Peptides against a protein of PDB entry 5D63. Designs and how they scored, part 8

Target 1, 292 residues: chain A of PDB entry 5D63
Amino acid sequence: SLRRGIYHIENAGVPSAIDLKDGSSSDGTPIVGWQFTPDTINWHQLWLAEPIPNVADTFTLCNLFSGTYMDLYNGSSEAGTAVNGWQGTAFTTNPHQLWTIKKSSDGTSYKIQNYGSKTFVDLVNGDSSDGAKIAGWTGTWDEGNPHQKWYFNRMSVSSAEAQAAIARNPHIHGTYRGYILDGEYLVLPNATFTQIWKDSGLPGSKWREQIYDCDDFAIAMKAAVGKWGADSWKANGFAIFCGVMLGVNKAGDAAHAYNFTLTKDHADIVFFEPQNGGYLNDIGYDSYMAFY

## One batch from the design tools (peptide; aimed at target 1 W207 D213 A255 H256)

Design b1_p10_2_s2 (made by RFdiffusion4, then SolubleMPNN; from b1_p10_2, 8 letters changed)
Fold by OpenDDE base, seed 1:
Structure b1_p10_2_s2 (fold): chain B 292 residues (1-292), chain A 10 residues (1-10)
Amino acid sequence: as target 1 above (292 residues)
Amino acid sequence: PPLKLGGPVT
């Protein structure tokens, strides 16, 4: 079963992703195929999949940028019916915005079926051009048509997954206490994380004993990421991953405050030093406290 | 008692 999360949704046949045109929040904005750059944010191409309680394999798909939802126009079962962005809510009962998402016959890609019409999200003609039509189209779960097969590249982690990644790290103190602040986290590429750090002014901030030292740098980075998230995305129900840790050195005579994020595969954490913008697998401290 | 957080990164 597909987990709740943020996904980049890529066609199985051609290098095209499901894109909300211009990231517009207007009702009826076309959802189209568009090229993407691997390992980047792809602003208009991120979708929060929210599972519907007590309805198997069924979700709403909220565009992260616009805060609008994937919508089959008039819920029509006619082949070629437009798929658009439209205002909605995460737990709507509107079948125009409910999507059953299950594995295709190849066991790797997914198909996206409208709950009401039973038609499938289709990249019309497998067109790889920017702005190619995405529509509801007749189909079956078992057919191999790549126009209706989609890879769901997960761009987020749950709080439980983040907790598990921390637990696997060798630089955790025996007295460790973690505090989870949110439920789902968009994990940023390091390049984006670094850019937020640069834009925060932290690279030019002066270290000052106690009045602006390691804890201030770490908290300022967390605040900068939080603000970036709020300013960048209109969807709700997720956070941007940026942790704060307090750690003690091996000798037990020094402590430090620092940040951390997740590796690209989401399996591990990597430490981030907000005083210099460095990423480290070993920051020289064992964490006794974290919040994220 | 808890350790006071350390100095600048060098």
Scores: peptide ipSAE 0.067, ipTM 0.796, DockQ to the pose 0.501
OpenDDE base, seeds 2, 3, 4, 5: peptide ipSAE 0.063, 0.063, 0.062, 0.066; ipTM 0.800, 0.794, 0.798, 0.798

Design b1_p10_2_s3 (made by RFdiffusion4, then SolubleMPNN; from b1_p10_2, 6 letters changed)
Fold by OpenDDE base, seed 5:
Structure b1_p10_2_s3 (fold): chain B 292 residues (1-292), chain A 10 residues (1-10)
Amino acid sequence: as target 1 above (292 residues)
Amino acid sequence: APLKVGGAVT
């Protein structure tokens, strides 16, 4: 079963992703095929899948950027019916915005079926061009047509997954206590994380004993990421991953505050030093406290 | 006394 989360949705046949054109929040904005760059944000191509309670394998798909939802125009079962962004809610009963998402016959990709019409999200003619039409189209679950098969690349982690990644890290103190702030986290590429750090002004900030030391740097970074998230995305129900840790050195005579994020595969954490923008597998401290 | 948090890096 597909988990709640943020996904980049890529066609199984051609290098095209499901894109909300121009990230527009206007009702009726076309959803189209568009090229993408791996390991980048792909701003208009991120979708929050919210599972519908008591409806098996059925979701709403909220565009992260616009805050609007994938919508089959008039719920029509006619082949070629437009799929657009439209205002909605995560737990809507509107069948135009309800999508049953299950594995295709190949066991790797998914098919996206409109709950009401029973038609499938289709990259029309497998067109790989930017702006290619995405429409509802007749099909079956077992059909091998790659126009209707989609890879769901998970771009987020649950709080439980983040907790598990931390627990696997060798630089966690025996007294460690973690505090979870949110439920679902968009995990940023390092390039984006670094850019937020640069834009925060921290690279030009001076360390000053107690008045602006390691904890101030670490908290400022988290605040910058939080603000970036709020300013960048219109969807709700997720946060941007940026942790704060307090750690003690091996000698037990010094403590440090620093940040951390997740690796690309979401399996591990990597430490981030907000005083210099460095990523480290070992920051020289064992964490006794984190919040994220 | 509690171990206060601090530390400058290069």
Scores: peptide ipSAE 0.260, ipTM 0.867, DockQ to the pose 0.506
OpenDDE base, seeds 1, 2, 3, 4: peptide ipSAE 0.258, 0.257, 0.259, 0.260; ipTM 0.867, 0.868, 0.866, 0.866

Design b1_p10_2_s4 (made by RFdiffusion4, then SolubleMPNN; from b1_p10_2, 5 letters changed)
Fold by OpenDDE base, seed 5:
Structure b1_p10_2_s4 (fold): chain B 292 residues (1-292), chain A 10 residues (1-10)
Amino acid sequence: as target 1 above (292 residues)
Amino acid sequence: APLKLGKAVT
């Protein structure tokens, strides 16, 4: 079954993703096929899938950028019915915004069926052009038509997954205590993480003994990421991954505060030094505390 | 209790 999370949803037939046109929050904004760049944020193409309690394999899909929801226009079962962004809530009962998402017959891609109409999200004619129509279309779960098959590339991690990634890292002190602040985290590409760091003013900040040293840098980075998240995305129910660690060196005579994020595959953590913007697999300290 | 150790500069 599909897990709660943030997904980049890519067509199985052509290199197009499900895109909310211009990221607009207006009701009736077209959802279209659009090109994407791997390993980038793809702003208008991220969707928070929220599972509906007690309704098997059924979700709302909230556009991360606009905060609006995938909506089948008038819930119509007619082939070619527009799929749009529309205001909604994560646990709506509106069948226009409820989507049953299950594996396709190929076992890798998913199909997205409207709960009410039983039609499927379809990239019309498999058109790979930017702005190509996405519509509700008749179909079956067993059909091999790539117009209705979608890869769900998971762009987020649960708190449990983040915890597991930390636990696998060799640079964790025996006294380690982790504190989880949120339930689901968008994991940023390093380029985006670095840009937030740059925009925070930290590159120009002067280290000063005690008054603005390692902990201040690390907290400032986390605050900058938090603010970036709030300013960038209209959807709720997730956070941006940026951890703070306190660590002790091998000799046990020095401590440091630093940041960390997750690797591209979400399986491991990488340390981030907010004093210089560096990414390190070994920062020279073993973490005895983290919050993220 | 928090570790009260010297802080590092990078």
Scores: peptide ipSAE 0.038, ipTM 0.746, DockQ to the pose 0.308
OpenDDE base, seeds 1, 2, 3, 4: peptide ipSAE 0.032, 0.031, 0.034, 0.033; ipTM 0.741, 0.743, 0.740, 0.742; seed 3 fails the geometry check

Design b1_p10_3 (made by RFdiffusion4)
Pose (drawn by RFdiffusion4):
Structure b1_p10_3 (pose): chain A 292 residues (1-292), chain P 10 residues (1-10)
Amino acid sequence: as target 1 above (292 residues)
Amino acid sequence: SAKSGNLPLP
């Protein structure tokens, strides 16, 4: 089963993503194929998949930017029916916004079926051009047609996954305690994490004993990332990944506060120095506390 | 270089 999370959904035949045109919140805004840039935030192409209780392999798909849902127009089973963004709720009973998502016959990509119509999300004619039509279409679960096959590229981690990445890190103090704050996190590319640090004003902040020292920088960065999340996205039910750690040096005589993020593969943590924007695999301190 | 604050030790 596809896990709850945030996905960039890429056609298996051509490198086009599912894109809510112009990120528009208007009802009926077309969902189309569009090119993308790896290791960036693809602003119109991120989808929160919310599992439906007791309805196997079935989800709502909420565009992260617009807050609107993937909707098969009037639930029609006719091939070519429009797939658009539409207002809705995470746990709707409206079958126009319910999607059964299971692995295709290639075992890696998925097919997306409308719960009501039993038709599939289809990149019409395999068209790779920007703005290509995506429609509901007749199809089968097992066929190889790439027009109806999609890679769900996971862009978020659960809290359990973030905890696992921290636990595998070699720079964790024996007294370490972590404090989990949310359940699902959008993992940012370093390019975006850095842009938030720049936009927060922190690069210009001066170190001052106690009144604006390492704890102040770290907390400010976390707060800046939290503000960015709420100000940038309309969908609810996730948080942005940015941790704060306190740590102690090997000699046991100095402590430091700093931030952390995750690697691209989501398996490991990387430390971030908020006083200077640097990313480090070893910051010189072992973490005895973290909150994220 | 980064500087540390007055932080508790474990």

Design b1_p10_3_s1 (made by RFdiffusion4, then SolubleMPNN; from b1_p10_3, 4 letters changed)
Fold by OpenDDE base, seed 2:
Structure b1_p10_3_s1 (fold): chain B 292 residues (1-292), chain A 10 residues (1-10)
Amino acid sequence: as target 1 above (292 residues)
Amino acid sequence: GPRDGNLPLP
């Protein structure tokens, strides 16, 4: 079954993603097909899938940017019914905003069925143009029509997944203790992570003994990422991944504070030095404490 | 410039 998380949802037939037009929070804002750029944020094209308790394979889909929800207009079962952004809540009972999401017949893509109408989210005519209509359309789970098949590319990790990535890293001290701050984390591309670092002012910050040293840099980066998240997204129920670590060197005679994030495949961590903006697979320290 | 290893030992 599909896990709770943030997804970029791409059509199986053409290079088009499910896009909330202009990221608008207005009720009735069209959800459309739109081009995307791999390894970028794609601001209007991220969706938080929240599983509905006790309803198998059924979710709300919250647009990360607008904080509004995917909504089948009037819950109509007519082919061609508009799919729009609309105000809602994560655990709504409104069938217009409930979506059963299961694997298609190809075993890789998903189909998105409205819970009430039993129609499917359809990229009308497989149109790859920006602004192409996305609508509810008749269909079956077994059909191979790519207009109704979607790849769900996971852009987030759970705290458990992050914990696992940390645990398998070779630069974790035997005394390691981790502290989880949130439940689900959007994982940023390095380019975005670096831009937040630049915008934080840290590149120009002066190292000063004790008063503004390694721990201050690491905490400032964490704070900058947190603020970026709060300022950028209207949806709730997730955080932006940025960890802080304390580590001791192999000789045991020096300790350091630094940051870390996850690799693109979410399987590993990479260390980030907030004093110079560098990414390293080995920062020269073994972590005895982290919080993220 | 960047300086590491200045955190107190655990």
Scores: peptide ipSAE 0.200, ipTM 0.852, DockQ to the pose 0.655
OpenDDE base, seeds 1, 3, 4, 5: peptide ipSAE 0.194, 0.191, 0.196, 0.199; ipTM 0.855, 0.854, 0.855, 0.857

Design b1_p10_3_s2 (made by RFdiffusion4, then SolubleMPNN; from b1_p10_3 with K3R S4D)
Fold by OpenDDE base, seed 1:
Structure b1_p10_3_s2 (fold): chain B 292 residues (1-292), chain A 10 residues (1-10)
Amino acid sequence: as target 1 above (292 residues)
Amino acid sequence: SARDGNLPLP
């Protein structure tokens, strides 16, 4: 039932997330428990879950930052076996890197079982300290042990989910046509989105009639977000959400180009004006075209 | 400040 996507994986018992130590791409890098800050990027703690075709509830978990995969050392079924980052591929057949992920008995958290060993990802001793060991450990699906229960906080949306969010927005023109550029999108906190905007130089850019006006600002923002994504993450198979819209005002006598992103709950879109960095629920235009 | 209405009508 877990969807393909990017997740922040948080222990059900203590405020600790699954962290690839130092975000290192080296084989054998420890995966550890580490504190996190809600509503931030948490750079080393994002995992792309890729479902394996025709294998029920089974995924690879790619660390977004390092581009390496969650790996049970030697596939050992012994309790205390290290879980590390290791080079791999999204659709590997290596059972050391295949994880069956299903709901725990509490119906909210998940358990992460290694496909080969049948042991579970365990925050050893429920240790909440930074650098706490995460290991394969014996367990059962119905056990209530919080050391082996994890909340999967989804940090991305599919193109279909983004499309649905757009479809329910009241500021869409009757002639609207959307063009999807990617399949899965990391949704940024507004603070990060704004920082990218600032770093792009757009706040200091001069508006000039036709030669550098609304469409140039909107496309420049899209390009800045794309470059930020490429420069920040080593994993592939996802994009950073930043849309471009063209819209017509209610009177039908003016058109504008602007950006948009998704709200925190991913259910709605919010408009972003790249000329001033403002977020608006209503930008004064109804979109007749978008690409994202 | 943002300048709106700079795009040609569709």
Scores: peptide ipSAE 0.268, ipTM 0.852, DockQ to the pose 0.687
OpenDDE base, seeds 2, 3, 4, 5: peptide ipSAE 0.265, 0.260, 0.264, 0.264; ipTM 0.847, 0.851, 0.850, 0.853

Design b1_p10_3_s3 (made by RFdiffusion4, then SolubleMPNN; from b1_p10_3, 3 letters changed)
Fold by OpenDDE base, seed 1:
Structure b1_p10_3_s3 (fold): chain B 292 residues (1-292), chain A 10 residues (1-10)
Amino acid sequence: as target 1 above (292 residues)
Amino acid sequence: APKDGNLPLP
């Protein structure tokens, strides 16, 4: 079953993603097919899937950028019914905004069925052009029509997944204590993470003994990422992944504060030195504390 | 170059 998380939703037939046109928060904004750039943010194309309690395989889909929800216009079962962004809530009872999402017959892609109408999200004619219509359309769970098959590329991790990634890292001290701050985390590409670091002013910040040293740099990076998240996205219920660690060196005679993020596959952590913007698999310290 | 090891030991 599909887990709660943030997804980039890509058509199984053509290189097109589900896009909220112009990222607009206006009710009735078209959801369309649009090209995307792999390993980038794809601002208008991220969707938070929130599972509905006690309703199997059923979710709301919140556009991360606009904070609006995927909505089947008037809940109509007519083929060609518009799918739009519309104001809503994560746990709505409005069947226009409830989507049953299950694996297709190919076992890799998903189909997205409106809970009320039982029609499926369809890239009309498999059109790969920017702005191509996405609509509700008749279909079945078992048919192979690629217009109605979607890959859900997970762009976030749960706190449990992050915890697991940390736990398998070899640079964790025996006394390690981790403190989880949120439940779900958008994982940024390194390029975006670095850009936030640059924009924070940290590259030009002067190290000063005690008054602005390693802990200040690490916390400033965490704060910069948090602010970037708040300024960039209108959806709620997630955070941007950026951890802070305190670590002790192998000799046990020095400690350091630094950041960390997750690798592209979300399976491991990578350390980030906020004093120079470097990414390292080994920062030379074993973490005894983290918060993220 | 970053200045490491400047946090007090736990």
Scores: peptide ipSAE 0.221, ipTM 0.845, DockQ to the pose 0.691
OpenDDE base, seeds 2, 3, 4, 5: peptide ipSAE 0.192, 0.112, 0.209, 0.186; ipTM 0.835, 0.831, 0.887, 0.838

Design b1_p10_3_s4 (made by RFdiffusion4, then SolubleMPNN; from b1_p10_3, 3 letters changed)
Fold by OpenDDE base, seed 2:
Structure b1_p10_3_s4 (fold): chain B 292 residues (1-292), chain A 10 residues (1-10)
Amino acid sequence: as target 1 above (292 residues)
Amino acid sequence: GPKDGNLPLP
């Protein structure tokens, strides 16, 4: 079953993603097919899937940017019914905004069925052009029509997944204690992470003994990422991944504070030195404490 | 440049 998380949703037939037009929060904003750039933040194309308690395989889909929800217009079962962004809540009972999401017959892609109408989210005519219509359309779960098949590329991790990634890293001290701050984390590509670092002013910040040293740099980076998240997205219920670590070197005679993020496949962590913006697989310290 | 090892030992 599909897990709670943030997804980039791509058509199985053509290189088009489910896009909220202009990222607008207005009720009735069209959801359309749109091109995307791999390994980037596709701002209007990220969706938080929130599972509905006690309703199998059923979710609301909140656009991360606008904070509005995927909505089948009037809940109509007519083929060609518009799918739009509309105000809502994560645990709504409105069947216009409830989507049953299960694997298609190919075992890799998903189909998205409106809970009420039983029609499916359809990229009309498989049109790969920007702004192509996405609509509710008749279908069945076992059909192979790629117009109604979608890849759900997970762009976030749960706190448990992050914890697991940390636990298997070889640069964790035996005395390690981790403290989880949130439940779900959008994982940024390094280019975006670096840009936040640049925009924070840290590249030009002066190291000063104790008053602005390693811990200040690491915490400033964490704060910058947090602010970026708050300023960038209208949806709630997730954070932006950026960790802080305290570590001790192999000799046991020096300690350091630094950041870390997750690799592209979300399986591992990579260390980030906020004093120079470097990414390292080995920062020369073993972490005895982290919070993220 | 960056300076490492400037945190007190745990």
Scores: peptide ipSAE 0.233, ipTM 0.860, DockQ to the pose 0.664
OpenDDE base, seeds 1, 3, 4, 5: peptide ipSAE 0.218, 0.210, 0.215, 0.214; ipTM 0.860, 0.861, 0.859, 0.862

Design b1_p10_4 (made by RFdiffusion4)
Pose (drawn by RFdiffusion4):
Structure b1_p10_4 (pose): chain A 292 residues (1-292), chain P 10 residues (1-10)
Amino acid sequence: as target 1 above (292 residues)
Amino acid sequence: AKASSNVPLP
């Protein structure tokens, strides 16, 4: 089963993503194929998949930017029916916004079926051009047609996954305690994490004993990332990944506060120095506390 | 980077 999370959904035949046109919140805004840039935030192309209770392999798909849902127009089973963004809720009973998502016959990509119509999300004619129509279409679960096959590229981690990445890190103090604050996190590319640090004003902040020292920088960065999340996205039910750690050096005589993020493959953590914007695999301290 | 002036040792 596809896990709850945020996905960039890529056609298996051509490198087009499912894109809510112009990120518009208007009802009926077309969902189309569009090119994308890896290792960036693709602002119109992120979808929060919310599992439906007791309805196997079935989800709502909420565009992260607009807060609107993937909707098969009037639930029609006619091939070519429009797939648009539409107002809705995470756990709706409206079948126009319910999607059964299971692995295709290639075992890697998925097919997306409307729960009401039993038709599939289809990149019409396999068109790779920006703005190509995506429609509901007749199809089967097992066929190889790439027009109806989609890679769900996971862009978020559960809290359990973040905890696992931290636990595998070699720079964790024996007294370490972590404090988990949310359940699902959008993992940022370093380019975006850095842009938030720049936009927070922290690059210009001076170190001052106690009144603006390492703990102040780290907390400020976390707060800046939290503000960015709420100000940038309309969908609810996730948080942005940015941790704060306190650590001690090997000699046991100096402590430091700093931030952390995750690697692209989501398996490991990387430390971030908020005083200077640097990313480090070893910051010179072993973490004895973290909150994220 | 400057170290802590107030973050306690464990």

Design b1_p10_4_s1 (made by RFdiffusion4, then SolubleMPNN; from b1_p10_4, 4 letters changed)
Fold by OpenDDE base, seed 5:
Structure b1_p10_4_s1 (fold): chain B 292 residues (1-292), chain A 10 residues (1-10)
Amino acid sequence: as target 1 above (292 residues)
Amino acid sequence: APDSSSLPLP
């Protein structure tokens, strides 16, 4: 079954993603097909899938940017019914905003069925153009039509997944204690993470003994990421991944504070030095504490 | 070796 998380949803037939037009939070904003750039944020194309308790394989889909929800207009079962952004809640009972999401017949892509109408999210005519119509359309679960098949690319990790990634890293001290702050984390591309770092003013910050040293840099970076998240996204129920670590060197005579994020495949962590903006697989310290 | 939690952070 599909896990709770943030997804980039891409058509199985053409290089088009499910896009909330202009990221608008207005009720009735069209959801359309739009081009995307791999390994980027794709601002208007991220969707938080929230599973509905006790309703098998059924979710709400919240646009991360607008905070509005995927909505089948009037819940109509008519082919060609508009799919729009609309105000809602994660655990709504409104069948216009409830989507059953299960694997397609190919075992890789998913189909997205409206819970009420039983029609499917369809990229009309497989149109790859920006702004192409996405609509509810008649279909079946076993049909191979790529207009109704979608890849769900996971852009987030659960706290458990993050914990597992840390646990398998070789640069963790035997005394390590980790503290989980949130449940689900959007994982940023390094380019975005670096941009947040730049915008924070940290590149121009001067190291000063004790008063503004490694811990201040690391905490400032985490604060900057937190603020960026709050300022960038209207959806709730997730955080932006940015960890803080305290580590000790191999000799056991020096310590350091630094940041870390997850690799592209979410399987490993990479260390980030907020004093210079560098990414390192080995920062020269073994972490004895982290919070993220 | 000193306790890692008591090491100064540069």
Scores: peptide ipSAE 0.043, ipTM 0.702, DockQ to the pose 0.150
OpenDDE base, seeds 1, 2, 3, 4: peptide ipSAE 0.034, 0.032, 0.030, 0.041; ipTM 0.741, 0.739, 0.703, 0.769

Design b1_p10_4_s2 (made by RFdiffusion4, then SolubleMPNN; from b1_p10_4, 5 letters changed)
Fold by OpenDDE base, seed 4:
Structure b1_p10_4_s2 (fold): chain B 292 residues (1-292), chain A 10 residues (1-10)
Amino acid sequence: as target 1 above (292 residues)
Amino acid sequence: MPDSSSLPLP
């Protein structure tokens, strides 16, 4: 079954993703096929899938940027019915905004069925052009039509997944204690993470003994990422991944505060030095505490 | 700016 999380949803037939046009929060904004760039944010193409309690395989899909929800217009079962962004709530009972998402017959892609109409989200004619129509269309779960098959590429991690990634890292002290701040985290590309760092003013900040040293830099980066998240996205129910660590060197005679994020595959962590913007697999310290 | 730390040991 599909897990709660943030997904980039890509057509199985052509290189197009499900895109909320212009990221607009207006009711009735078209959801369309649009090109995407791998390993980037793809701002208007991220969707938070929220599972509906006690309804098997059924979700709302909230556009991360607009905070609006995928909506089948009038809940119509007619082929070609528009799929739009529309105001809603994560746990709505409105069947226009409830989507049953299960594996397709190929075992790798998913199909997205409207709960009420039983029609499927369809990239009409498999059109790969920007702005191509996405509509409700008749279909079956077993049909192999790629117009109705979608890859759900996970762009977030749960707190448990982040915890597991940390646990696998060799630079964790035996006394390590981790403290989880949120439940689901959007994982940023390094380029975006670096841009937030640049925009924070940290590159121009002066190191000063105790008054503005390693812990201040690390916490300032965490705060900058948090603010960036709040300013950038209208959806709720997730955070932006940016951790803070305290570590001790191998000799046990020095300690340091630094940041960390997750690697592209979400399987490992990479350390980030907020004093210089560097990414390191080994920062020279073993973490005894983290919060993220 | 040097990569510096003044964090006390735990």
Scores: peptide ipSAE 0.253, ipTM 0.833, DockQ to the pose 0.505
OpenDDE base, seeds 1, 2, 3, 5: peptide ipSAE 0.246, 0.249, 0.242, 0.249; ipTM 0.835, 0.837, 0.838, 0.834

Design b1_p10_4_s3 (made by RFdiffusion4, then SolubleMPNN; from b1_p10_4, 5 letters changed)
Fold by OpenDDE base, seed 3:
Structure b1_p10_4_s3 (fold): chain B 292 residues (1-292), chain A 10 residues (1-10)
Amino acid sequence: as target 1 above (292 residues)
Amino acid sequence: APDSTSLPLP
């Protein structure tokens, strides 16, 4: 089954993603097909899928940017019914906002069925143009029509997945203790992570003995990412991934504080030096403590 | 391990 997480949802037939127009939080805002740039944030095209307890394969889809939910207008089963953003809650009982999401017949893509109407989210006519209509449309689970097939590209990790990525890294000290702060994390592209670093003022910050040294830089970066998350997204129930580590060198005579994030495949961590904005596979320290 | 955090850029 589909895991809880943040997804970029892409049509299986054409290079178009499910987009909330202008990221607007207004009720009735159209959800449309729109072009996207791989390995970028794609601001209006991220959806938090929240599984409904005790209802098999059924989710709400919250737009990360607007904090509104995918909504089938009036829950109508008529082909061509608008799919819009609408205010809601993660665990709503409103069938207009409940979506059964299961694998299509091809075993890779998903179909998105409205729980109430039993119609499917459809990129009308497979139109690849920006602003193309997305609507509820009649269909079956076994149909091969790419207008109703969607790839769910996961853009987040659970705390357990992050923990696993850390655990298999070779630069973890035997005394390591990790502290998990949140349950689900949006993983940023390095370009975005770097931009947050730049905007924080850290590139212009002066290292000063004890009063503003490695721990201050690392904590400032974590705080900057947290603030960026709060300012950028209206949805709740997730965090932005940015870790802090304390590490000791191989000689055991020096310690350092630094940041880390995840690689784009979510399988590994990469270290980030907030004093210079560098990404490293080996920062020269083995972590004995992390929080993220 | 000693916690020496007064470290310049490594």
Scores: peptide ipSAE 0.040, ipTM 0.748, DockQ to the pose 0.201
OpenDDE base, seeds 1, 2, 4, 5: peptide ipSAE 0.039, 0.035, 0.037, 0.037; ipTM 0.734, 0.748, 0.764, 0.757; seed 4 fails the geometry check

